# Peptides against a protein of PDB entry 1EBD, part 85

Target 1, 138 residues: chain A of PDB entry 1EBD
Amino acid sequence: KASYEGKVAAEAIAGHPSAVDYVAIPAVVFSDPECASVGYFEQQAKDEGIDVIAAKFPFAANGRALALNDTDGFLKLVVRKEDGVIIGAQIIGPNASDMIAELGLAIEAGMTAEDIALTIHAHPTLGEIAMEAAEVAL

## One batch from the design tools (peptide; made by RFdiffusion4, then SolubleMPNN)

Design b2_p22_7_s1 (from b2_p22_7, 7 letters changed)
Fold by OpenDDE base, seed 3:
Structure b2_p22_7_s1 (fold): chain B 138 residues (1-138), chain A 22 residues (1-22)
Amino acid sequence: as target 1 above (138 residues)
Amino acid sequence: SKEEAKARIAAHLAALAAKEAA
């Protein structure tokens, strides 16, 4: 957050147009299991009157997680029903702190669940869980 | 313990939600 705000300020001082947008700012808890979030939680979206799909996929069904014997938790995508745009994501499980970056990028770029579902993820990887959760939202 | 893990997950989600609201 601080780094992003600093960049925006630097661009403004240099005479370049810029804006602060906190939608895709990640929050991480380095616990066991790790937890990470970016954008809207499901309830936050509902409180603002946004009709959403909460698409959840468990690490227990992920091939890499099984191979690592680390299958606790899940990935959840918060998807706006109107247009399929991803507006939030939560990850509880292995490597959540790093994996949240892909979803932060997706939210910042205004991508849909279909965009992620159609993106090939390496096999077998923990990252495949993002693709699987996106497929649930279709 | 599966039940203990579920309790930890719930607590972590609450903490994350608090950070987002701040």
Scores: peptide ipSAE 0.019, ipTM 0.498, DockQ to the pose 0.024
Fold by OpenDDE base, seed 4:
Structure b2_p22_7_s1 (fold): chain B 138 residues (1-138), chain A 22 residues (1-22)
Amino acid sequence: as target 1 above (138 residues)
Amino acid sequence: SKEEAKARIAAHLAALAAKEAA
């Protein structure tokens, strides 16, 4: 991954007219509950020697999930300890397939857990879980 | 602009690659 990203970056800087490649390509499984992932899994990061925080927040603690009676699963942020940058996210639970987009955006933009934690999310929404997980990472 | 966005992505990728290679 690091080698690939370095190559893509070098090509872009050199002005090669290739399509922009992205770090955060999502993967979604439309199961019940839905599963979505973007960027690094915790173990992948560890295997590559990246020191990470895995911040997990359950849907059982999310107000909207409770109201919907759909509280299975969790959101996990994979956060690089050195600088707090979000490098991965996994969601198992309600609306995971749509909610993963916020985290994909965050990863592509190089956002930190603090950036997400300080972003006001509408209440009550499933999307608040991203903010809650980000707070866990702080 | 689109070009500015591409440049930001490239810079981000370079920074990430440097961190991962360390």
Scores: peptide ipSAE 0.014, ipTM 0.356, DockQ to the pose 0.034
Fold by OpenDDE base, seed 2:
Structure b2_p22_7_s1 (fold): chain B 138 residues (1-138), chain A 22 residues (1-22)
Amino acid sequence: as target 1 above (138 residues)
Amino acid sequence: SKEEAKARIAAHLAALAAKEAA
């Protein structure tokens, strides 16, 4: 049920195209699980001819999520393949509404997956999932 | 590798600094 609701919420976010040429405007749906997005979706980037890596990491593999027994969902980074710059991120899962801020900052600053991967995240936290997803993109 | 990533980070930071200076 939670997985289904998360999918619906994520689709709702995807259905709100921003007419504003700002990449790093977050969108949040406070469903269960929460859904949050900033920047490009993978397919959106592909449709615009951007070659991307979609790096996905599940909350089921996150230590804090396991401890909380709240492991539904994932974090996805959309990374431009040519230079490793993060151009989008989606989170479905616990604390997505707050966790999206780190990724919004990363996109706004023009940071790469390497920048996130080598940033120490507190252990054990849900936020470590951003680092893990970034490592997948490397 | 981490070493390669660190090198790319350094290059990335340099590029950002150059962009800000331009």
Scores: peptide ipSAE 0.023, ipTM 0.458, DockQ to the pose 0.029
Fold by OpenDDE base, seed 1:
Structure b2_p22_7_s1 (fold): chain B 138 residues (1-138), chain A 22 residues (1-22)
Amino acid sequence: as target 1 above (138 residues)
Amino acid sequence: SKEEAKARIAAHLAALAAKEAA
């Protein structure tokens, strides 16, 4: 956020049109396992009256995680039922700090669970878990 | 507001990390 705002400010100072217009602010905890989140948590959405699907997929079922012997945790997608749009994501597990970027992008772009489910992810990768969770949401 | 949201999320993540680390 601060980095993005700094970029916007720099562009403005340079005389270019620029504005802060973002929704998804990622947060990361570099613990073991790593934790990352962007957008709504499930309960936050529910508290605001948004009807959501919480689609969860465990790293224990991810081929790359198994190969790495690092299978703790999961990925959770928070999907708005009305239109299938992804409004939040949480990751606890290997490489969560980097993997959250894909989901941040998806949220900012207004993508649906179907969009991610239909996006081919390399096999075997940790990133496949996003696709797997998206399929759960369908 | 976004700063507050970020702080809230960070707190939630910390709680999740603590739980998962057990």
Scores: peptide ipSAE 0.022, ipTM 0.475, DockQ to the pose 0.038

Design b2_p22_7_s2 (from b2_p22_7, 9 letters changed)
Fold by OpenDDE base, seed 5:
Structure b2_p22_7_s2 (fold): chain B 138 residues (1-138), chain A 22 residues (1-22)
Amino acid sequence: as target 1 above (138 residues)
Amino acid sequence: KKEEALAQIRAHSAALAAKEAA
């Protein structure tokens, strides 16, 4: 099913090393559902000895996703416990290819989960899911 | 004000987690 295809695509993204010395180089797969990633995956961070919080929020709980009848997938933030800084994000779901840009910006700017949690997002929007995931990390 | 907002958010997230676990 679509959910399974998204998982496979996300795993493929995790296996591709970046040739550029940037943390926030986005990777996008235009599958159904779309997959997008930037920065660390949870396991990558753990393998490097970084203590992280993996904060996950499902599109099934997002008001706009419900209104669009497109609720497959989730957004995951990878947050460093030491200082709350966001070091990675993965999105599987509607509009993932565009939504990853906000998180890429956040990572490069050194923002924390708190910064995103306290940022007002329009309601109801798909982008609001980033705020919800950030709240989970608090 | 930010601290108050943060406290509200933490309470909200805890409530959501409780609902999801139920």
Scores: peptide ipSAE 0.018, ipTM 0.413, DockQ to the pose 0.034
Fold by OpenDDE base, seed 1:
Structure b2_p22_7_s2 (fold): chain B 138 residues (1-138), chain A 22 residues (1-22)
Amino acid sequence: as target 1 above (138 residues)
Amino acid sequence: KKEEALAQIRAHSAALAAKEAA
């Protein structure tokens, strides 16, 4: 957050007006397992009256996680039912701190669960879990 | 092409759900 705000401020000083949008600012806890979040939590969306699908997929079902013997946790996508747009994501598990960037990008780009589901991810990778969770949302 | 892909994905999701339930 602070780094992003600093960049916005620098751009404003340079004569390029910009606004801070906190929707897709990632939050990471470097615990074991790692925790990462971007955008809406399911309950936050519901509290604001947004009808959502919470699509959850466990690392226990991910091939790379199994190969690494590191299968704790899950990925959750928060998907707006009206149009399938991804509005939030949470990851608890291996490499969550890096994997959250893909979902942050997806949110900022206005991508849908369909977009992610139809994106081929390398096999076997931890990143495939995003595709699997997107499939759950369809 | 996209609709066929979506049909395959939905089938895959259903299979995963069935596997987890078993």
Scores: peptide ipSAE 0.020, ipTM 0.426, DockQ to the pose 0.039
Fold by OpenDDE base, seed 3:
Structure b2_p22_7_s2 (fold): chain B 138 residues (1-138), chain A 22 residues (1-22)
Amino acid sequence: as target 1 above (138 residues)
Amino acid sequence: KKEEALAQIRAHSAALAAKEAA
């Protein structure tokens, strides 16, 4: 239920293609669960002819989320297949509004999914979900 | 690096638009 509502909300945030110099402009909805997005949505990338991997990992599999009894939602990375560069990210779930910042930085720095996968994240934290999603993209 | 990636994306979009207009 919450995941479905979050997905619909995220799709509504997806704007029209625009002439922008920066890809990593965050959009946040402070709902419950929170919704956050930066860069390309999967469908936007496909519409522009970009071959992408959509790597998704659920909060239900995150240790900190389980401990907090707040496991609704997921993190999705949009990764360009050609070189593994991250071009978008969406988060629906606990602390999404703050967690999106790491991914915005990664996109603007031209980082790959491998870069995030190899970055040590503190345990147990919600932020580990970024690392888990990055591993899915490999 | 980032600018080159953006240029690549824009090129793909332009190519698709050209095909649709033909």
Scores: peptide ipSAE 0.035, ipTM 0.553, DockQ to the pose 0.020
Fold by OpenDDE base, seed 2:
Structure b2_p22_7_s2 (fold): chain B 138 residues (1-138), chain A 22 residues (1-22)
Amino acid sequence: as target 1 above (138 residues)
Amino acid sequence: KKEEALAQIRAHSAALAAKEAA
């Protein structure tokens, strides 16, 4: 957060228009399993009156996770029901710290679950779980 | 093409959900 805010401030000082979006700031805990989040949690969205779909997919069902014998946890997408726009994501599991970047990009770009679902992910990969969760949200 | 892809994805999702429910 501090680094992101500092970068925005530096860009503003340099004469480049920029905005701080606290929704799209990722948080990572490098534990075992790793934890990562960006945007709304499901309950936060509900508390604000946003009608959401919480689409969860477990690493236990991911081919690469199985091959690595590291299947604890899940990926959860928080998707606005009205238009399918992704407004949050949480990952607990292998490589969560890196995988959150794709979803942060998706949120910043205003992408939908459909956009992610229709994006070909290499098979078998851990990142494929984002596509699987997006399919659940459809 | 997109519509067809979405139909296939929804079918896959439904099949997965059915397996998990069983």
Scores: peptide ipSAE 0.017, ipTM 0.431, DockQ to the pose 0.039

Design b2_p22_7_s3 (from b2_p22_7, 10 letters changed)
Fold by OpenDDE base, seed 3:
Structure b2_p22_7_s3 (fold): chain B 138 residues (1-138), chain A 22 residues (1-22)
Amino acid sequence: as target 1 above (138 residues)
Amino acid sequence: KKEEAKEKIKEHMEALAKKEAE
């Protein structure tokens, strides 16, 4: 059911040119820490009248980040409340420039936070933070 | 047009980082 609702929502987003630009185009800043974004920011969604959950998880709580002594920053998922579909993601932290790709794929496919939460990520990895943030949204 | 969108996103990221970065 959630998958079907996600497809319908994704198609609706794709029908609006300005929404397509924000959803489809990732951005990366190779700063220290790195910054990466894809899809809606929380405030952009609110300005368009979308009721969202902003699910945030810190790298300070990620086992791999701790092992690397690189724990600054966080991952944020922007999730539409009515159907749980991920419509945006931002990462500030280690390997953000590469990690944004998983979330870009999820948004493009119309996936929900539950889909990411139920996807097993290898332990310990930085990528686990996506799963942890998705669980926060549930 | 994609370039304009990327620049706008970059501006938003800078604002986000300023507000939310630890």
Scores: peptide ipSAE 0.026, ipTM 0.574, DockQ to the pose 0.034
Fold by OpenDDE base, seed 5:
Structure b2_p22_7_s3 (fold): chain B 138 residues (1-138), chain A 22 residues (1-22)
Amino acid sequence: as target 1 above (138 residues)
Amino acid sequence: KKEEAKEKIKEHMEALAKKEAE
């Protein structure tokens, strides 16, 4: 998992010219497992002086992932402590390339971890992992 | 700015994806 996080971060930053803001732009790598990111990485936020919570939840604890026998990886939310606003998200695991869209929407709309935690997700689905990670941030 | 960023990141991610196996 640590290697997956490093891979996503390095690849996203490598394609990021310093003069261009890619915070709102999703990045996806169609590997096995898939990797996706949008907004701040935890360390990027810290480097900019933003006090954040990194809320992580594993696919090994997700019902749909278990049913699919595809439980590698995790979802991580980067949440600003001051107001609970989600400012970044990373997903390593099944269907990460599509699942990142929900979190991109949340970040663009200025939603909080509470907003996602209170959003009912169908059961069992991979998408529930976003709700679970949001609950960790509370 | 945003459109330029989208194009650059898309090109980068597509290039990286070609090197990855599923």
Scores: peptide ipSAE 0.037, ipTM 0.604, DockQ to the pose 0.063
Fold by OpenDDE base, seed 1:
Structure b2_p22_7_s3 (fold): chain B 138 residues (1-138), chain A 22 residues (1-22)
Amino acid sequence: as target 1 above (138 residues)
Amino acid sequence: KKEEAKEKIKEHMEALAKKEAE
């Protein structure tokens, strides 16, 4: 069900040249805090007429981030309202440069926010923030 | 084309980082 929907959505994104470029190419900035992005930015999606949900979750609410005393920043998922497919993600915070890979995979696979929300993440980890942000989008 | 896209995204992230960190 969700797998089929994701594949169709991924194909739709892949069929749009401008979307393909931004979806397929992650970028990182090694700063303090780190920054990473893949796929659409919220405003970019809006400018292209895509109705999106921007689901944001702060590292200040993440158990691992608290334990590390590194709680600056947030994770933002850009979710297409029409079908719940994740089309972009931005992370500012600890381990952003590595964490973006999970979201890149999700976007390329055409996964929905629900798919991520239902994916069990180890506890406590920074990666749980992706699950938490996905729940915000539901 | 990929490199151009990477650079554009990186520039956006750098701008975002400045806004969030300051």
Scores: peptide ipSAE 0.025, ipTM 0.559, DockQ to the pose 0.035
Fold by OpenDDE base, seed 2:
Structure b2_p22_7_s3 (fold): chain B 138 residues (1-138), chain A 22 residues (1-22)
Amino acid sequence: as target 1 above (138 residues)
Amino acid sequence: KKEEAKEKIKEHMEALAKKEAE
């Protein structure tokens, strides 16, 4: 139930690009679980004719989430298939509101899924989920 | 390559904003 409500909330905050000179503006809903999004949703990218890979990794498979007994939700990366560049990310789960910042930075910098996958994340941390999702996109 | 990729993303987001405004 909580996961469903989180999914609906995350979808409701779907990106509305502004005329501001930023590539990606984050959106956060402080629910339980938290929801955060930056850049494109998968369907938005498809509607714009962008061929994408949606790489998803669940918190249930994250060591820190297991240790915290807070394993609901997932991280999703939206990756442009042509060059592996990250163009969007969505997180439903623990610490989503803070974790979205790494992915916002990645999008603004024009980074690829490979760049994130090759970045060492401390173990065990919730942040490792970004690395794991990036590996899925490779 | 990264700067070029960043510019492409920006262009797509601007295009999306234009569609939403219509």
Scores: peptide ipSAE 0.025, ipTM 0.541, DockQ to the pose 0.058; fails the geometry check

Design b2_p22_7_s4 (from b2_p22_7, 11 letters changed)
Fold by OpenDDE base, seed 1:
Structure b2_p22_7_s4 (fold): chain B 138 residues (1-138), chain A 22 residues (1-22)
Amino acid sequence: as target 1 above (138 residues)
Amino acid sequence: KKEEALKKIREKQAELAAKEAA
């Protein structure tokens, strides 16, 4: 956020109009396991009256995580039932701090769980877990 | 809906596998 806003400010100072337009700001904690979040938490959505699906997939079932012997945690997608749009994501596990970026992009673009599910992810990778969670949401 | 989406996924995977085998 700070870097993005800094770029916008620099562009404005340089005489080139630019606007800040974002929906999802990632939050990361570099713990062990790492924690990352973007958009709505499940309970936040429910508190606001949004009917959601919480699609969860464990790293224990991810081939890359198994190969790395780092299988604690999960990825959770918060998906709006009405239209399947991803409105939030949480990751607890290996490389969560970097993996959250894909989901941030998906949320900013208004993508659905189906969009992610239909995106081929390399095998074996930690990133496959996003695809697996998206399939759960279908 | 889900079945249709999964069908598309399987078809894409099959196509990718065929390309990798070529």
Scores: peptide ipSAE 0.031, ipTM 0.515, DockQ to the pose 0.058
Fold by OpenDDE base, seed 5:
Structure b2_p22_7_s4 (fold): chain B 138 residues (1-138), chain A 22 residues (1-22)
Amino acid sequence: as target 1 above (138 residues)
Amino acid sequence: KKEEALKKIREKQAELAAKEAA
């Protein structure tokens, strides 16, 4: 948030007006396994009366995670049932700190689970787990 | 929705495979 707001301010000073418009701020814990989150948690959405699908996929079923012998954890997508829009994501597992960026982008862009599911991810990669979780949400 | 979406995914995968094989 601070970096984004600072960039907007710098651009304005440079004569290129911009506006701060963000939906979600990522949070990362560099533990083992790593933890990362962006947007709504499932319970937060439910508490606000949003009908959601929690789509979960384990790293134990991811080809790259298996190859790396690092299969702890999962990726969870929080998807609004009304329109399939991704409103949150949580990752516990390998490279969660970097992988959350794709999902942050998806949330900020208003993408659906279908958008992610229909995006071909390189094989085998950890990133495929986002695609797999998105397929679960369909 | 799911079946149609999965169908599109498989079609894209097949298209990509065909391009790589050509």
Scores: peptide ipSAE 0.032, ipTM 0.518, DockQ to the pose 0.058
Fold by OpenDDE base, seed 3:
Structure b2_p22_7_s4 (fold): chain B 138 residues (1-138), chain A 22 residues (1-22)
Amino acid sequence: as target 1 above (138 residues)
Amino acid sequence: KKEEALKKIREKQAELAAKEAA
């Protein structure tokens, strides 16, 4: 957040105005398991009157997580019901700090759960969990 | 939209499975 705001400020000072968009600013806690979030939490969306689907998929059902013997946690997508657009994501589990970047990109680009569900992810990888969660949201 | 998306997913999965089997 601070880095992003600093970049926007620097661009403005340099004569290149940039719009500030806080929707896709990630937050990461490097704990064990790692925690990462970007965009809306489910309750935040509800508090603002946004009708959402919270699509959750556990690492216990992910092939790579099983192979690593690291299956704690889950990935959650917050999807707007009106149009299927992803407006938030939370990850608790292995490699959450890096995996959140894909979802930040998806939110910033205005992608839908369908877009991620139809994106082929390498097998076996932790990243497949994003695809699985997206399928839940359909 | 959901039904159409699911159809596309299943078609892609079938295609990938066929490629692996070949």
Scores: peptide ipSAE 0.027, ipTM 0.498, DockQ to the pose 0.052
Fold by OpenDDE base, seed 2:
Structure b2_p22_7_s4 (fold): chain B 138 residues (1-138), chain A 22 residues (1-22)
Amino acid sequence: as target 1 above (138 residues)
Amino acid sequence: KKEEALKKIREKQAELAAKEAA
């Protein structure tokens, strides 16, 4: 976030009008387990009157997480009911800091839960959890 | 919509499995 804000400021000074859009800016806490978020939280969406589906999938059900003996936490997708568009994601668990990038890309691209669900993820990987959560949202 | 998506998922997974087994 700080680096992104710095880039926006630098671009503005250089004569390129720009604005900071915090919706798709990821936030990461390198705790154990790691925490990462991008876009809307479920309650934020509800407070703004957006009807959403919160699709949650636990790392305890992920094959790679089990193999790594690191199964704490979950991935949550916040999906707009009207059109299935992903508007937020939260991850608590192994490699959350890197995994959030896929979902940030999905949000910026206007992808739906269906798009993620139909994307084949390698097996077994932690990344499969995004696909699994997307399937929950269908 | 969900049902259609699930069908596509199953088909793609089956195709991938077939390729990996070959």
Scores: peptide ipSAE 0.028, ipTM 0.498, DockQ to the pose 0.055

Design b2_p22_8_s1 (from b2_p22_8, 11 letters changed)
Fold by OpenDDE base, seed 2:
Structure b2_p22_8_s1 (fold): chain B 138 residues (1-138), chain A 22 residues (1-22)
Amino acid sequence: as target 1 above (138 residues)
Amino acid sequence: SEEKAAIQATLEQLRAKIAARA
């Protein structure tokens, strides 16, 4: 539904043949739910021959999202299998437009999924979802 | 356009940087 529409919109922006294919520059759609992306989409990485893990964690399993009664969507990390380096992230859900900045920083810094998984996030927060998704990638 | 070409060049640099991450 709304999350699906946001996903399609994000993919269209990033992957449309006539559009500039932004990578490390974040893209945000202020829809309901919000949609944000930075770095590679899973399919983009595969098209370039990069073997990746797509680690997904839903807001429905996030404590703060539950408390806010705003649980639509998910966070997805795109992680290079060879070395665990994060090369992309997509967020559909509450506060996506702000939360994407943490992951953009992680990509620019060359951080791994393990780095994020081992980073303490305040509880309960929406931001914990990044840590949870990183754990999925391990 | 020239702007698009400049952006594309930057994107290629970023892709190369990401690909080279260790």
Scores: peptide ipSAE 0.022, ipTM 0.455, DockQ to the pose 0.041
Fold by OpenDDE base, seed 4:
Structure b2_p22_8_s1 (fold): chain B 138 residues (1-138), chain A 22 residues (1-22)
Amino acid sequence: as target 1 above (138 residues)
Amino acid sequence: SEEKAAIQATLEQLRAKIAARA
């Protein structure tokens, strides 16, 4: 995040603020539990008048998290209601810093919650939580 | 700072792109 922000800032200062070709920039806090976010927060979307579904799924319901005895937190998908496009995601929990990349990819690619829901995730993995949250958003 | 302002401006642009995305 910091590296990309620095690059973006340099480009903006150089007079090329529109040169940014990314849709979203992830943010990560390496705390315990880890926190990660990409794209819109639910309230940000609402403040901008975007009608969204906030689909939340807890790690307490994730098989791998249970096996690891590390079930704090959740994954939240922020999904535009009109077309199901994922516009944001937040993860608080185990391996959030790495798992956010899947959602970042989804947002950058313009994927829908259905796309994630229909993507087979290995079992049992923490990453299944993305699929589960996507199913909630359907 | 100028850098902070530039970052914030870019973040706003990104949000606009997300909002406008089909």
Scores: peptide ipSAE 0.018, ipTM 0.418, DockQ to the pose 0.036
Fold by OpenDDE base, seed 3:
Structure b2_p22_8_s1 (fold): chain B 138 residues (1-138), chain A 22 residues (1-22)
Amino acid sequence: as target 1 above (138 residues)
Amino acid sequence: SEEKAAIQATLEQLRAKIAARA
């Protein structure tokens, strides 16, 4: 990991937000496993001509998920290649409905995969899967 | 609505993949 540098100038927000179809509004399905999404899906971004990295990390490799014996699913980050900005995220797995909020915040703030990768997440927790997926994108 | 459909499709695909493993 490189050292974190503070941002000096304002950055453009990700995607194409509108008052009616806000990009950072999460959607949740309380199924088993839970499924949550915010921002772009991978194919949606590609259809709009955005070159993206789809970074995926499985709950089967997450320490807390293993401890809970609940390891189905994954977290996927949709990252714009040109600047590393996160423009979408999907979570299928334990506590997806709550964990999507971190990624919604990241997208709203125009954060990059590097920002999340360098954010310290407690270990072992389900939430650290976001950090792991962000590292995949780098 | 379109986003909901995409989420459901993702969930269904995942369930199928999991079932194929074991």
Scores: peptide ipSAE 0.275, ipTM 0.762, DockQ to the pose 0.022
Fold by OpenDDE base, seed 1:
Structure b2_p22_8_s1 (fold): chain B 138 residues (1-138), chain A 22 residues (1-22)
Amino acid sequence: as target 1 above (138 residues)
Amino acid sequence: SEEKAAIQATLEQLRAKIAARA
Protein backbone atom coordinates (compact mmCIF):
# COMPACT_ATOMS: atom_id res chain seq x y z
CA LYS B 1 0.00 0.00 0.00
CA ALA B 2 2.65 2.48 1.01
CA SER B 3 4.80 1.61 -1.98
CA TYR B 4 1.89 1.87 -4.36
CA GLU B 5 0.74 5.18 -2.95
CA GLY B 6 4.28 6.45 -3.12
CA LYS B 7 4.50 5.51 -6.76
CA VAL B 8 1.23 7.29 -7.51
CA ALA B 9 2.51 10.39 -5.79
CA ALA B 10 5.78 10.26 -7.67
CA GLU B 11 3.98 9.88 -10.97
CA ALA B 12 1.71 12.80 -10.16
CA ILE B 13 4.71 14.97 -9.41
CA ALA B 14 6.25 13.91 -12.69
CA GLY B 15 3.11 14.97 -14.54
CA HIS B 16 1.72 11.54 -15.22
CA PRO B 17 -1.96 10.95 -14.58
CA SER B 18 -2.36 8.38 -11.88
CA ALA B 19 -4.77 7.43 -9.15
CA VAL B 20 -4.78 5.26 -6.08
CA ASP B 21 -7.09 2.49 -7.19
CA TYR B 22 -6.59 -0.72 -5.26
CA VAL B 23 -9.12 -3.16 -3.92
CA ALA B 24 -7.14 -5.44 -1.67
CA ILE B 25 -4.25 -4.93 0.71
CA PRO B 26 -2.40 -8.01 1.87
CA ALA B 27 -1.75 -8.74 5.52
CA VAL B 28 0.98 -11.14 6.57
CA VAL B 29 2.16 -12.73 9.77
CA PHE B 30 5.64 -14.20 9.41
CA SER B 31 5.19 -17.00 11.88
CA ASP B 32 5.44 -20.77 11.69
CA PRO B 33 3.19 -21.55 9.98
CA GLU B 34 2.92 -18.30 8.06
CA CYS B 35 -0.42 -16.57 7.74
CA ALA B 36 -1.57 -14.26 4.99
CA SER B 37 -4.83 -12.67 3.96
CA VAL B 38 -6.15 -10.36 1.30
CA GLY B 39 -9.64 -9.02 0.72
CA TYR B 40 -12.66 -10.27 2.59
CA PHE B 41 -12.80 -12.87 5.24
CA GLU B 42 -15.80 -15.14 4.89
CA GLN B 43 -17.57 -13.72 7.91
CA GLN B 44 -16.87 -10.14 6.87
CA ALA B 45 -18.55 -10.79 3.56
CA LYS B 46 -21.53 -12.40 5.23
CA ASP B 47 -21.82 -9.51 7.67
CA GLU B 48 -22.10 -7.19 4.70
CA GLY B 49 -24.79 -9.33 3.14
CA ILE B 50 -22.63 -10.85 0.43
CA ASP B 51 -23.51 -14.42 -0.43
CA VAL B 52 -20.19 -16.22 -0.67
CA ILE B 53 -18.64 -19.61 -1.11
CA ALA B 54 -15.70 -20.38 1.13
CA ALA B 55 -13.57 -22.77 -0.90
CA LYS B 56 -10.94 -24.43 1.25
CA PHE B 57 -8.10 -26.73 0.26
CA PRO B 58 -5.58 -28.20 2.72
CA PHE B 59 -1.83 -28.25 2.30
CA ALA B 60 -2.02 -31.85 3.48
CA ALA B 61 -3.34 -32.62 0.01
CA ASN B 62 -0.70 -30.58 -1.83
CA GLY B 63 2.11 -32.57 -3.42
CA ARG B 64 4.86 -30.04 -2.80
CA ALA B 65 3.80 -29.52 0.80
CA LEU B 66 3.98 -33.27 1.32
CA ALA B 67 7.44 -33.40 -0.22
CA LEU B 68 8.56 -30.60 2.08
CA ASN B 69 6.96 -32.28 5.10
CA ASP B 70 5.20 -28.98 5.75
CA THR B 71 1.51 -29.71 5.41
CA ASP B 72 -0.15 -27.75 8.18
CA GLY B 73 -2.80 -25.30 7.12
CA PHE B 74 -4.89 -24.47 4.12
CA LEU B 75 -5.83 -21.96 1.49
CA LYS B 76 -9.32 -20.48 1.56
CA LEU B 77 -10.91 -18.53 -1.28
CA VAL B 78 -13.87 -16.30 -0.57
CA VAL B 79 -15.91 -16.27 -3.74
CA ARG B 80 -19.04 -14.25 -4.44
CA LYS B 81 -21.76 -16.68 -5.48
CA GLU B 82 -23.48 -14.27 -7.82
CA ASP B 83 -20.68 -14.08 -10.34
CA GLY B 84 -17.85 -16.26 -9.06
CA VAL B 85 -15.58 -13.27 -8.43
CA ILE B 86 -12.87 -13.79 -5.85
CA ILE B 87 -13.25 -11.19 -3.13
CA GLY B 88 -10.90 -12.59 -0.52
CA ALA B 89 -8.30 -15.20 0.28
CA GLN B 90 -6.56 -16.54 3.35
CA ILE B 91 -3.52 -18.78 3.49
CA ILE B 92 -2.10 -20.51 6.51
CA GLY B 93 0.87 -22.66 5.70
CA PRO B 94 4.20 -22.82 3.91
CA ASN B 95 5.17 -19.75 1.90
CA ALA B 96 1.83 -18.07 2.60
CA SER B 97 3.52 -14.66 2.70
CA ASP B 98 4.54 -14.95 -0.94
CA MET B 99 1.68 -17.00 -2.32
CA ILE B 100 -0.86 -14.40 -1.23
CA ALA B 101 0.39 -12.18 -4.05
CA GLU B 102 -1.28 -14.31 -6.70
CA LEU B 103 -4.61 -13.94 -4.97
CA GLY B 104 -4.09 -10.24 -4.45
CA LEU B 105 -3.51 -9.91 -8.17
CA ALA B 106 -6.61 -11.94 -8.92
CA ILE B 107 -8.77 -9.80 -6.65
CA GLU B 108 -7.38 -6.55 -8.03
CA ALA B 109 -8.09 -7.75 -11.55
CA GLY B 110 -11.62 -8.85 -10.71
CA MET B 111 -10.92 -12.45 -11.60
CA THR B 112 -13.22 -15.37 -10.94
CA ALA B 113 -12.52 -18.70 -9.38
CA GLU B 114 -12.80 -20.12 -12.88
CA ASP B 115 -9.98 -17.86 -14.05
CA ILE B 116 -7.68 -19.30 -11.42
CA ALA B 117 -8.89 -22.85 -12.00
CA LEU B 118 -8.15 -22.52 -15.70
CA THR B 119 -4.67 -21.12 -15.07
CA ILE B 120 -2.13 -23.91 -15.25
CA HIS B 121 0.00 -24.10 -12.13
CA ALA B 122 3.22 -26.06 -12.18
CA HIS B 123 3.20 -29.46 -10.52
CA PRO B 124 4.26 -30.03 -7.86
CA THR B 125 4.27 -26.54 -6.33
CA LEU B 126 2.82 -24.92 -3.26
CA GLY B 127 1.10 -22.37 -5.48
CA GLU B 128 -0.86 -25.17 -7.09
CA ILE B 129 -3.07 -25.06 -4.02
CA ALA B 130 -4.68 -21.87 -5.36
CA MET B 131 -5.85 -23.74 -8.42
CA GLU B 132 -7.15 -26.59 -6.28
CA ALA B 133 -9.11 -24.24 -4.06
CA ALA B 134 -10.51 -22.48 -7.11
CA GLU B 135 -11.74 -25.79 -8.46
CA VAL B 136 -13.54 -26.40 -5.19
CA ALA B 137 -15.38 -23.12 -5.70
CA LEU B 138 -16.74 -24.15 -9.12
CA SER A 1 -4.77 -4.11 11.58
CA GLU A 2 -8.16 -5.69 11.99
CA GLU A 3 -7.40 -8.16 9.24
CA LYS A 4 -4.04 -8.97 10.77
CA ALA A 5 -5.70 -9.62 14.09
CA ALA A 6 -8.08 -12.04 12.41
CA ILE A 7 -5.14 -13.83 10.82
CA GLN A 8 -3.42 -14.09 14.17
CA ALA A 9 -6.53 -15.54 15.74
CA THR A 10 -6.76 -18.16 13.02
CA LEU A 11 -3.11 -19.02 13.50
CA GLU A 12 -3.60 -19.48 17.20
CA GLN A 13 -6.53 -21.79 16.59
CA LEU A 14 -4.44 -23.84 14.20
CA ARG A 15 -1.58 -24.08 16.67
CA ALA A 16 -3.97 -25.25 19.33
CA LYS A 17 -5.30 -27.98 17.08
CA ILE A 18 -1.80 -29.10 16.19
CA ALA A 19 -0.80 -29.23 19.83
CA ALA A 20 -3.89 -31.21 20.71
CA ARG A 21 -3.08 -34.01 18.27
CA ALA A 22 0.61 -34.14 19.15
Scores: peptide ipSAE 0.018, ipTM 0.465, DockQ to the pose 0.021

